# Peptides against a protein of PDB entry 7BDX, part 180

Target 1, 212 residues: chain A of PDB entry 7BDX
Amino acid sequence: EMGAAACTLLWGVSSSEEVVKAILGGDKALKFFSITGQTMESFVKSLDGDVQELDSDESQFVFALAGIVTNVAAIACGREFLVNSSRVLLDTILQLLGDLKPGQCTKLKVLMLMSLYNVSINLKGLKYISESPGFIPLLWWLLSDPDAEVCLHVLRLVQSVVLEPEVFSKSASEFRSSLPLQRILAMSKSRNPRLQTAAQELLEDLRTLEHN

## One batch from the design tools (peptide; made by RFdiffusion4, then SolubleMPNN)

Design b2_p19_8_s3 (from b2_p19_8, 7 letters changed)
Fold by OpenDDE base, seed 3:
Structure b2_p19_8_s3 (fold): chain B 212 residues (1-212), chain C 212 residues (1-212), chain A 19 residues (1-19)
Amino acid sequence: as target 1 above (212 residues)
Amino acid sequence: as target 1 above (212 residues)
Amino acid sequence: SADEAELLAALGELNLRPG
C-alpha cells in the first residue's frame, strides 16, 4: 500500500523537468532504474498465474514505475540518461511488450510505448530501439492489439522510424515486406479520431517514401 | 526493495519547494500522509519484537517517509497543509517520539523532531504541537536521550516554545516546575559545539524570561 | 477511455512531450 502511494506521488511529480533533473542528479538513479526494470519484469511474469486485479497495489506500483520512465524520457536529459546509462531498462521494456498478449495489460503497454516513443525523439534513442532484435515483428505484434490506445502509440512509434531516413533505410526492406497495410487502412477508418489521424498520417508518410 | 528505493527518491526530490507544491497540489496528498502516519506507527510497533536491522529496506523506507514530512514542513505551504489537513500525522509523530526509548531509533527520532521543529516555525503549528497532551513531559523524556543529535533537536523545539510568549505563557508553570535544568547545564558543557550552543542559548532565553 | 485517462491522472500526470 505505502509503496504504491509513494511511487504514485513520485510519478506525479516526475512530470516536472526539475524533478527529472533531481532524480538523475542523485547517486541513486542507476540503482532505481535497474530495480525498476526488474520489478516490471517480475510483475509481467507473475501475470500468467493468478489474475492479478488490475487495480491491485502491485499493478498500480508498476504503472507508476512505467509512468516515471515515460516522464524521464519526456525530457532531453532523461532521454540521454536512459539511452546512455539505462539501456537494460529499454531492453526490458521491449521484451515485456513482446511477452504481453494482445489485450493484456493495456495500461502498462500504453505507458511502456509512451516511454519508447519519448526515447525515440532522440536520434540515439531511436537508433537503439529500432536496432533491437525483433523490433519490426514486435511493432506488428503490438499493432494486432484490439485496444485503440495501444495501436495509437504503436503507430506513433512506427512514424518515428519512418520519419528518420537514417533509421528507416536500415530496415526498409523488412518494413515493406511485413507491413500490415490492411490493418493500418482499417485504423484510418477508426471512430477514434486520434487513431484515425495517426493511421492517415502514417499512410501519407509511407506513400511519400514509396515515391522517393 | 523497490518501495524503499522509490520513497528514497521521493525524499530526495522533496527538498525542492516546487516538488512540495506538486505533492500537495495533487488529490493524493491526504491519502499519502495518512498512510505515512500508519506506516511509521506500524514500524515502531514492530521494533519490540525482532531487532529490525536499522539498515533494512523497511527502516530505510520509514526514514524516507520521515524525511519527506520534514521537507514538506520546511516550506510554508507544507506547514500550512500539515497543520490544517494532516494533524493526525503530527499526533502520530508525537506519539511515536514518546513510545521510543532513549537511544532507540535515533535517526528516526532526529527526523521526526526536525519535522516538528519545522512545523513550529508557524505559530499555528507551534500552538498545535505545544497544546498536545503530555507535550512538556515528552520534551523531557526526549531530552534524557544519550544521543547529542536527538538532544539538539529537542533543545531547538524547546527554544521555539520559549521564544513565543503566547505559547509559553500557557505552559510556563509546568515548564518551570519540571525543567531538567541540571541536564541542560550539562549539555551547555558538551563537546558537541551545536549542542553546547543550543543549550547555552536556551539558558540565556530562560534567564531573560525569569527577569520579566 | 475517460476512465483510463482518469486512472492515468489518478496514477500520475504523464508529461508526454507533444511530438
Scores: peptide ipSAE 0.018, ipTM 0.766, DockQ to the pose 0.052; fails the geometry check
Fold by OpenDDE base, seed 1:
Structure b2_p19_8_s3 (fold): chain B 212 residues (1-212), chain C 212 residues (1-212), chain A 19 residues (1-19)
Amino acid sequence: as target 1 above (212 residues)
Amino acid sequence: as target 1 above (212 residues)
Amino acid sequence: SADEAELLAALGELNLRPG
């Protein structure tokens, strides 16, 4: 209980750039984010059995951790920190996204995807993530999720790759050969307006790249 | 481990007034501080047996909680919040200070005393604390501690009472009858310069009050 | 959903959008 409450407050205040700087300016940041990855991993591994109540203190704690990572990644110095000093955490997030089944831990999956998107704003971060083994298959796996918010954030991450020529050129062959075009086309007709827009924009970007 | 790390980071960032405002501006502040008191109480109750390692994650967690309370109490809006909405926490701190033996949990005792001192900067806070049952005996109990930092912060809290005529007048009879004058005089000769100064100032303030 | 986005916002989440 208390840990979850404290972590939730830390998440709330971490929306400030000044707070992110304060977190990272201390000697404890490295340790904190290393343990964060381990804690998230342990939680996901514990899901292989009984329905852990999504509203448990443990779930709330892990959501808050993922939220903190997202907020850190939203700030330029935070992205630099993650990419330079906390790569294991990024690797863990990528692994956990692969380990989760469609529809499993949707809220956590959304937060993790948001963190990866924020990291991808930095070219160095985007390079690191996109060069991770199995990254493209992972995107398509995640895009198979029935949840619209998961799919939305996957599309945003895909767009970050597509809009960066240096990154896209390296994966273009695999990307074209494996692209779930029918799924993206279906999303462009979604009743969710955010998902619909994201899918339409991505399809336009992809068409532009085929004609160049 | 993770809870202690998160709470320690929250403590660090709570040194900012803006962070205190952010903590208190949320809907979770009341719950957080209620659980804080309970957690501190549970920790102190667990001390009745084996030497809990002062460097344990649990100890660090409780120190961080007490540190957060101190930082909240350092800010005007934080004092108002504690005095108006978290009186049970203040009562818990007073109780725990009474339950602890001389030399027991010195670091926690210091942090709790610092929080009470910060609350005492507000006249309403000082009134609330000083009107608590057994407050004057508690001060003398704490002043018997062999630790100089504990004694220093007790003297500062005593001075807050002495310097407020409306508060001091209510307790003046009990204060004069129970004053550990020999102990304070001994502290005025301490090798610790901060303790020495605090004891000297208090003795001067007391002399001034006897002549008025 | 709108409710999930509101919950994330209420919890203090920050996410940069493509400029």
Scores: peptide ipSAE 0.012, ipTM 0.767, DockQ to the pose 0.043
Fold by OpenDDE base, seed 5:
Structure b2_p19_8_s3 (fold): chain B 212 residues (1-212), chain C 212 residues (1-212), chain A 19 residues (1-19)
Amino acid sequence: as target 1 above (212 residues)
Amino acid sequence: as target 1 above (212 residues)
Amino acid sequence: SADEAELLAALGELNLRPG
């Protein structure tokens, strides 16, 4: 309980850039993010197919950790820190997104995807993520999720790749050969307006790349 | 481990007034400080006379909690919050300071005394603490500690009481009858310059009150 | 901007409760 409460408060205040700078300016940041990855991994491994109650202290703790990572990645110095000094955490997030089944731990998936999206704002971060083994298959695996919010954040991450020519060119062959076009087209017809818009924009971006 | 790491980061960033405002402006502050008191109490009860290793995750966690309370009490809105909405935490701190033996958990005592001193800056806080049952005996119990830093922070808290006429008048009879004058005189001869100064100042303040 | 990172409000939007 207390750990989750403290971590949740830290998550809330980490929305401030000055708080992120204070965290990263300390000597404890490296150790904190190392343990963060390990803790998230241990949590996902413990799920043994049981739908952990969304309200468990353990779930809330891991959600807060993912939220902290997201807020750190929301600022330039935070992205630089993650990409330079906490790559294992990024690798862990990618691995955990692959280990989770469709419909499993939706809230954690959303938070982890938001963190990866924020990291992708930095070209070095985008390169690192996109060069990770199995990244493209992972995107399509995640896009098979029944949850609209998971799919929305996958589409946003896909868009970050597609809109960066230096990154997209390296993945273009694999991307084109495996693209779940029918799934994205279905999302463009979603009743969720955010998902609908994101899918439509991505389809337009993809069409533009086919004509160039 | 992870809880202690998160709490330690929260402690570090709580030195900022804006972070304290952010914590207290949220809906989670009440619950957090309630659980904080319970956690500190559970820790002290678990000590069973064993010198817990100063470097244990549990010790670090509780030290960080006490540090957070201290930093919250360092600002006006934090003092108001503690005095109005978290009195149980203040009562717990007072109780735990009484439950700990001389020389036991010195670092925790220092942090808790610092929090009480910060609360005492507010007249309402000072009144609340000083009106707590057994407060004066508690001060003398704590002043028997062999640790100079514990004694320093006790003297600072005593000075806060002595310098407030409205509060001191209520306690004056008990204070005068039980004052460990020889102990304070010994502290005024300490090789620790901070302790020496604090004891000398308090002795001067007490002499001034005897002549009025 | 398209380059702005998203911030999470743990104490607000996601209403994550402390355990």
Scores: peptide ipSAE 0.008, ipTM 0.775, DockQ to the pose 0.071; fails the geometry check
Fold by OpenDDE base, seed 4:
Structure b2_p19_8_s3 (fold): chain B 212 residues (1-212), chain C 212 residues (1-212), chain A 19 residues (1-19)
Amino acid sequence: as target 1 above (212 residues)
Amino acid sequence: as target 1 above (212 residues)
Amino acid sequence: SADEAELLAALGELNLRPG
């Protein structure tokens, strides 16, 4: 209980850039993010049996951790920190996104995807994530999720890849050969306006890349 | 481990007034401070048997909690919140200070005393604390601590009482009859310059009150 | 970017959503 409450408060206040700087300016940041990855992994591994109630202290704690990572990644110095000093955490997030089944832990997936998207805003972060083994298959696996919000954040991450020529050129062959075009086309007709728009924009960006 | 790390980060960032406002501006503040008191109490109750190593995750967690309370109490809106909405926490801190033996959990005592001192900066907080049952005996019990830092923070809290005529007038009879004058005089000769000064100042303030 | 601000705001709002 108390850990979840404290972590939730830390998540809330970490929406401030100054708080992110304060978190990172201490000698405790490295340890915190190291343990964060382990804690998130332990939680996901525990899910294979009992449907842990979404409102459990453990779930709230892990959501808060993912939220903190997202808020840190929203700031330039936070992205730099994560890519330089917390690569294991990024690798863990990618792994956990692969380990979770479609429709499983939707809220956690959204938070993790938001964190990866934030990291992808900087070229070094985008390079690191996109060069991860199985990254392209992972995107398509995640895009199979029935949840519109998960799919939205996957499409945003895909867009970060395609909008960066230096990154896209490395993955272009695999990307083109495995692209779930029918799924993206289906999303462009979604009733969710955000998902619809994101899918339409991605389709336009992809068309532009085929003509160049 | 993770809970202690998160709480320690929250403690660090709570040194900012804006972070204190953010903590208090949410609907989670009440619950957080309620659980804080319970967690601190559970920790102190666990000490009656094994000398828990000072560097345990549990100890660090409780120290961080006490630190957060101290930082909240350092801000005017935080004091108002504690006195209006978290009286049980203040009562718990007073109780725990009574339950701890001289020389036991020195660091925790210091943090708790700092929080009470911060609360005592505002008249409503000072009234609430000073009107607590056994408050004057508690001060003398705490002043028997062999630790100079504990004693320093006790003397500061005593000074908050004596410098407020409206509060002191209510307790003046009990205060005068039970005052450990010899102990305070001994502290005025301490090798710790901060303790020495605080004891000297208190003795001067007390002399002024006897002549008025 | 506008996206960063929206993400920070969305996380603030996600924390503000009472479960």
Scores: peptide ipSAE 0.008, ipTM 0.767, DockQ to the pose 0.031

Design b2_p19_8_s4 (from b2_p19_8, 6 letters changed)
Fold by OpenDDE base, seed 4:
Structure b2_p19_8_s4 (fold): chain B 212 residues (1-212), chain C 212 residues (1-212), chain A 19 residues (1-19)
Amino acid sequence: as target 1 above (212 residues)
Amino acid sequence: as target 1 above (212 residues)
Amino acid sequence: SAAEAERLKALGELNSRPF
């Protein structure tokens, strides 16, 4: 209980840029983000048996950790820190997004995808993530999720890749050959307006890149 | 480990007034401070057997919790919150300061005494603490500590009581009858300059009150 | 950076959640 309460408060206050700078300015940031990845991984590995209650202290703790990573990645210096000093955490987030089944741990997936999207604003971060083994298959795996919010954040991450010519050119062949076009077209007709818009915008960006 | 790392970061960032306001502005503050008291109490109760290593994750966790309380109490709205909504935590801190033997958990005692001193800046907080059962005996018990930093923070808390006529008048008889004058005089000759100064100032304040 | 600002303008808002 206490760990979850403390992490939840740290998550709340990490919405401030000055708090993120204070977290990163300390000698404890490296250790914190190292253990964060391990803790998130341990939680996901524990799911293979018991239906852990979504409202458990453990779930809340892991959500708070993922929320902190997201808020750190929302700041320029936080992105630079994660990409330079916490690559293992980024690798862990990518791995955990692959390990989780469609519909499993939706809230955690959303937070992890939000952090990856934020990291992708940094060109070095985008390069690192997009050059990760199995990155493109992972995006399509995540687009199979029944949750509209998961799919929304996947589409936003895909858009972040597509909008960077230097990154997209490296994977353009694999991207074009594996693109789940029918799935994205179905999302462009979603009743969820955010998902609908994101799918439409991505389809427009992709069409623009095919004509150039 | 992870709980201690998160609490330690929260402690570090709680040095900012804006972070304290953010902690208190959330709906989670009540729960956090409630569990904080219980966690500190559980730690102190666990000490009666094993020499817990001072550098343990559990010790670091409890020190971070006490540090957060101290930083919250350093802010006017934080003092008001603790005195209005977290009285059980104040009662717990007073109890734990009584339960700990002289020389036991010195760092925790210092942090708890720092929080009580900060709370004592608020007249309502000072009234609440000083009207607690056994408060005066507790101060003398803590002055028996061999640690100069513990004794320093006890003397500062005693000074906070003595400098408030409305509070001091209520306990003046008990205070005068139980005052460990020889101990305070010994501290006024300490090689520790901070302890020496605090003991001298308190002896001057007490002399001034005997002549009025 | 200027590059991040242009990417943010193209992609929209960063993700931040207070809780």
Scores: peptide ipSAE 0.236, ipTM 0.837, DockQ to the pose 0.021
Fold by OpenDDE base, seed 2:
Parts: sequence; structure tokens; C-alpha cells
Structure b2_p19_8_s4 (fold): chain B 212 residues (1-212), chain C 212 residues (1-212), chain A 19 residues (1-19)
Amino acid sequence: as target 1 above (212 residues)
Amino acid sequence: as target 1 above (212 residues)
Amino acid sequence: SAAEAERLKALGELNSRPF
């Protein structure tokens, strides 16, 4: 309980750039982000056995950790820190996104996808995550999720890759061959306006890249 | 481990007034400070059985909690919050200071005494803690500690009471009758310059109050 | 960086959650 409460407060205050700088300016940051990945991994592994109540202290704690990573990645120096000094955490997030089944831990998936999207704004971060083994299959696995918010954040991450020619050119053949076009077309007709717009924009970006 | 790391980061960033305001501006503050007292109490109760290593994750976690309380009390709105909305935490801190033996958990004692001193800057806070049952005996119990830093922070808290006529007048008879004068005189000869000065100043303040 | 600013302009807002 108390750990979750403290971590939740840390998540809340991590929305400030100055707080992120203070977190990263100390020698504690490396240790904190190292343990963060392990803690998130331990939580996801524990789901295979017991019905973890979504509202458990443990769930809230891990959500707060994922929220902190997201908010750190929202800051330029935070992205640079994650990409340079906490790559294992990025690898863990990618792994956990693969290990979670469709519809499982939706809130955690959204937070992890938000963190990866924020990291992807840094070109070095985008290169790192897109060059991770199984990244493209992972995107399509995540796009199979029934949750519109998961799918939205996947589409935004895909768009981040597609809009970077240097990255997209490396995997363009795999993207074109594996693209779940029917799924994305279905999303472009979603009643969720954010999902609808993101799917339409991605389809337009992909069409533009096919003609160039 | 992870809880202690998160709480330690929260402690570090709580040195900022803006972070304290952010913590208190949310609906989570009441719950956080409620659980904080319980967690600190649980830790102190666990000491009666097992040799808790001073450097344990649990110890570090509780030190960080006490540090957060101290930093919150360093801010005017934080003092007002503690005195109005978290009195049970103040009562718990007073209790735990009594439950700890001389030389036991010195770091925790110092942090708790620092928090009480900060609260005592608010006249309402000073009244509240000084009117707590057994407050004067508690001060003398704490002044029996072999640690110079514990004793220093006790003397500062005593001085905060002595320098407030409205508070001191209520307990002046009990202070005069129970004052460990020989102990304070010994401290005025300490090799620790901060302890020496604090003991000298308190003796001067007490002499001034005897002549008025 | 300029590159990040251009990417943000093209992709939209960063994700930040206060809670």
C-alpha cells in the first residue's frame, strides 16, 4: 500500500520538467529505472497465475512506475537518459507488450505505448526501438487488441516510424508485406474519433510513401 | 526495494516548495499522510523483535517518509496542512519518539524531531504538540539520548516552546520542576559546537524568563 | 532539437499524465 501511494505521488509530480530534471540529476536515477523494469516484469509474470485485481495496490504501483517512465520520456533530457542509460528498460517494455494478451492489462499497455511513443520523438530512441527484434510483429500483435486506446497508441507509434524516412526505409518491405490493412481500414471507420483520425492519417501517410 | 527507491526520489524532490504544493493540491495527500504514520509505526514495532539492519530497504523507506514529512513541514502551507488535516501523524511521531530507546534509530529520531520543529514554527502547531500528553517528559527522555544530533534537535524544539510566552506560561511550572539542568549544562560544554551553542542559548533564554 | 520539434509538429503532442 504505502509504496504504491508514494510512487503515485512521484508519478503526479513527474509531470513537471523540473521534477524530471531533479530525478535525473541524482545518482539514484540509474538504480531506480533498473529496478523499475524488473518490477514491471515481475508483475506481468505474476498475472499468468492469479486473477490480479486490476485495482490492487500492486497494479497501481506498476501503473505509477509506467506513468513515471512516460513523463520522463516527455522531457528531452529524459528521452536522452532513457535511450543512453536505460535501454534495458525499453527492451523490457517491448517484451512486456508482447507478453500481454489482447485485452490484458489495458492501462499498463497504454502507459507503456505512451512511453515508447515519447521515446520515438528522439531519433536515436526511434532507431533503437524500431531496430528491436520482432518490433513490427509486436505492433501488429498490439493492433489486434480490442481496446481502442491501445490501438490508438499503436497507430501513433507506427506513424512515428512511417514519418521517419531513415527508419522506415530499413523496414519498408516488412511493413508493406505484414501491414494489417483491413484492421487499419476498420479503425478508420471507428466511432472513436481519435482512433478514426489516427487511422485515416496513417493510411494517408502510407499512400504518400507508396507513390514516392 | 522499489518502494524505497520511489519514496527516496519523492523525498529528494519534496525539497521544492512547488512539489510540496503539488503533493498537497491533490486528493491523494490525506491518504498518503494517513498511511505514512501507520507505516512508520509498523516499522518501529518491528524493531522490538529482529535486528533490523539500519541500511535495510525498510529503514530507508521509513527514513524517506520521515524526510517527506520534514520537507512538507518546512513550507507554510505544509505546516498548515499537517496541523489541520494530519494531526494523527503528529501524534504518531510523538508516540514513536517515546517508544524508541536512547541510541535506537537515531536517523529516524532526528528526522522526526526536525519535522516537529518545523511544525512548531506555526503557532497552532506549537500549541498542538506542546499540549500533547507527556510532551515535557518526552523532551527529557529524548534529551537522555547519547547522540549529539538528537540532543541538538530536542534543544531546538525546547527553545521553540520557551520563546513562545503563551505556550511556555501554561507549562512553566512543569518545565522548571523537571528541567534536566545538569544535562543541559553538560551539553553547553560539548565539543560539538552546534550542540554547545544551542545549550548555551537555551540556558540564557531560561535565565531571562526567570527574571521576568 | 530542431528534429524533435519537426517530429512533434508532424506527430502531435507528447504523452504526459499527471495522474
Scores: peptide ipSAE 0.205, ipTM 0.837, DockQ to the pose 0.021
Fold by OpenDDE base, seed 5:
Structure b2_p19_8_s4 (fold): chain B 212 residues (1-212), chain C 212 residues (1-212), chain A 19 residues (1-19)
Amino acid sequence: as target 1 above (212 residues)
Amino acid sequence: as target 1 above (212 residues)
Amino acid sequence: SAAEAERLKALGELNSRPF
């Protein structure tokens, strides 16, 4: 309870750039993000396939941790810190996204995908994430999720790769051979307007790359 | 571990007025400070007379909580919030200061005394604290502590009462009858220059009140 | 950086949530 309440407040205030700078400028940042990864991993391992009550203290704590990572990654110095000094946390997030089944821990998946998207704005971060073993299969695994918000954030991360020629060229063969085109086409007809738009834009970007 | 790390970061960032405003402007502030009191109380009750390792995760967590309360009370809106909406927390702090033996949990005592001193800058806060049952005996109990920093913060809180005529007049009879004058005189000769100065200043203030 | 600003412009807003 108290940990979840404290971490939730820390999440709330981490929306400020000055708070992110204060977190990172302290001697505790490295330890905090190291333990964050371990805590998130322990939570996912404890799920044993049961639908944890979304309102559990543990769930709220892990959501707050993932929210803090997202808010740190929303700041340029935060991205640079994560990419240089917290790569284990990025690896953990990628692993956990693979370990979670479709429809499992939807809110956590969204937060983790939001953090990876933010990291991907940093070119070093995009390179690091995209060079992760199994990254492309992971994107398609996540795109099989029934949740429209999960799928939206996957599509945004895919677009981040597609719009970076240096990164996309390294994975282009694997990407083209495994692309779930029918799934993306189905999303372009979604009743969710955000998902629809993201799928349409990605399809346009992909068509542009086929003609070049 | 993770809770202590998160709460320690929250403590660090709570030194900012804007962060205090963000904490208080959220819908979680009341719940957070309610659980803070309960958590601090549970910690003190668990001490069973054993010297908890100062470096325990639990100790660090409680120190961070007390630090957050102190930093909130350092801001005018934070004082007003505590005095109006978190009186139970103030009552808990007063209780815990009474429950702790001399030399026990020195760092926690200092943080709690610092928070009460900060609250005492608010006239409503000073009234509320000073009207607490057993407040004057509690001051003298705490002034028996062997720790110079505990004693310093007690003397500063005593001075806050003495320098407020409306408050001091209500307690003046009890105060004069129970005043540990010899203890304060001994502190005015301390090798600790901060404690020495605080004791000298309080003795001067008391002499001024005897001649008026 | 300028490169991050151009990427952000192309991809849309960063994700941030207060609670």
Scores: peptide ipSAE 0.229, ipTM 0.839, DockQ to the pose 0.021
Fold by OpenDDE base, seed 3:
Structure b2_p19_8_s4 (fold): chain B 212 residues (1-212), chain C 212 residues (1-212), chain A 19 residues (1-19)
Amino acid sequence: as target 1 above (212 residues)
Amino acid sequence: as target 1 above (212 residues)
Amino acid sequence: SAAEAERLKALGELNSRPF
């Protein structure tokens, strides 16, 4: 209980840039983000057996951790920290996104995808995550999720790759060959306006790239 | 491990007024400080048997909690919150200070005494803690501690009481009858300059009150 | 950085959630 409460408060205050700077300016940041990755990994591995109550203190703790990573990645110095000093955490997030099945731990997937999107604003971060083994298959796996918010954040991450020519050019052949076009077209007709817009924009960006 | 890390970071960032405001502005503050008291109490109760490694994650967690309370009490709105909405936590801190023996958990005692001193800056807070049952005996029990920093913070808390005529007048008879004058006089000759000064100032303040 | 600012301008909002 107390751990989840403390971590939830830390998540709440981490929405401030000054708090992110304070977290990162201390000697504890590296250890904290290392243990964060391990904790998130342990939680996801524990799901394979017992129906963990999604409302458990453990679940809330992991959600708060993912929220902290997201909020840290929302700040320029936070992105630089994650990309330079916490790559193992990024690798863990990518791995966990692959390990989670469609419909499983939707809220956690959303937070992890939000963190990756934020990291992808840093060009070095975008390079790092896009060069991760299985990144393209992972995007399509995640895009198969029935959850509109998961799919929205996948599309935004895909757009972040597509809008960077230096990154997209490296994966363009694999991207084009495996693109779930019918799925994206279906999303462009979604009743969720945010998902609809994101899918339309991505389709427009992709069309622009095919003509160049 | 992860709980102690998260709580330690929350402690670190709680040194900021804006972070304290953010903690208190959320709907989680009441629950957090309620559980904080229970957690601190459970920790102190666990000391009666097993030599808890003072360097344990549990100890670090409790130190961080006490640090958060101290930092919250350092801010005007934080004092008002504690005094209005978290009195049970103040009662818990007072109880735990009584339960801990001289030389036991010195670092925790210092943090708890610092929090009470900060709370005592609010007149309503000072009234509340000074009207707590056994408050005067508690001060003398704590002043028997061999630790100079414990004694320093006790003397500062005593001074906060003495310098408030409305509060001191209620307890003046008990205070005068039980005052460990020889102990305070010994502290006024301490090699610790901070303790020496605090004891001298308190003796001067007490002399001034006897002449009025 | 200037590069991050341009990417952010192209992609839109950063994600931040307090709770």
Scores: peptide ipSAE 0.186, ipTM 0.837, DockQ to the pose 0.022

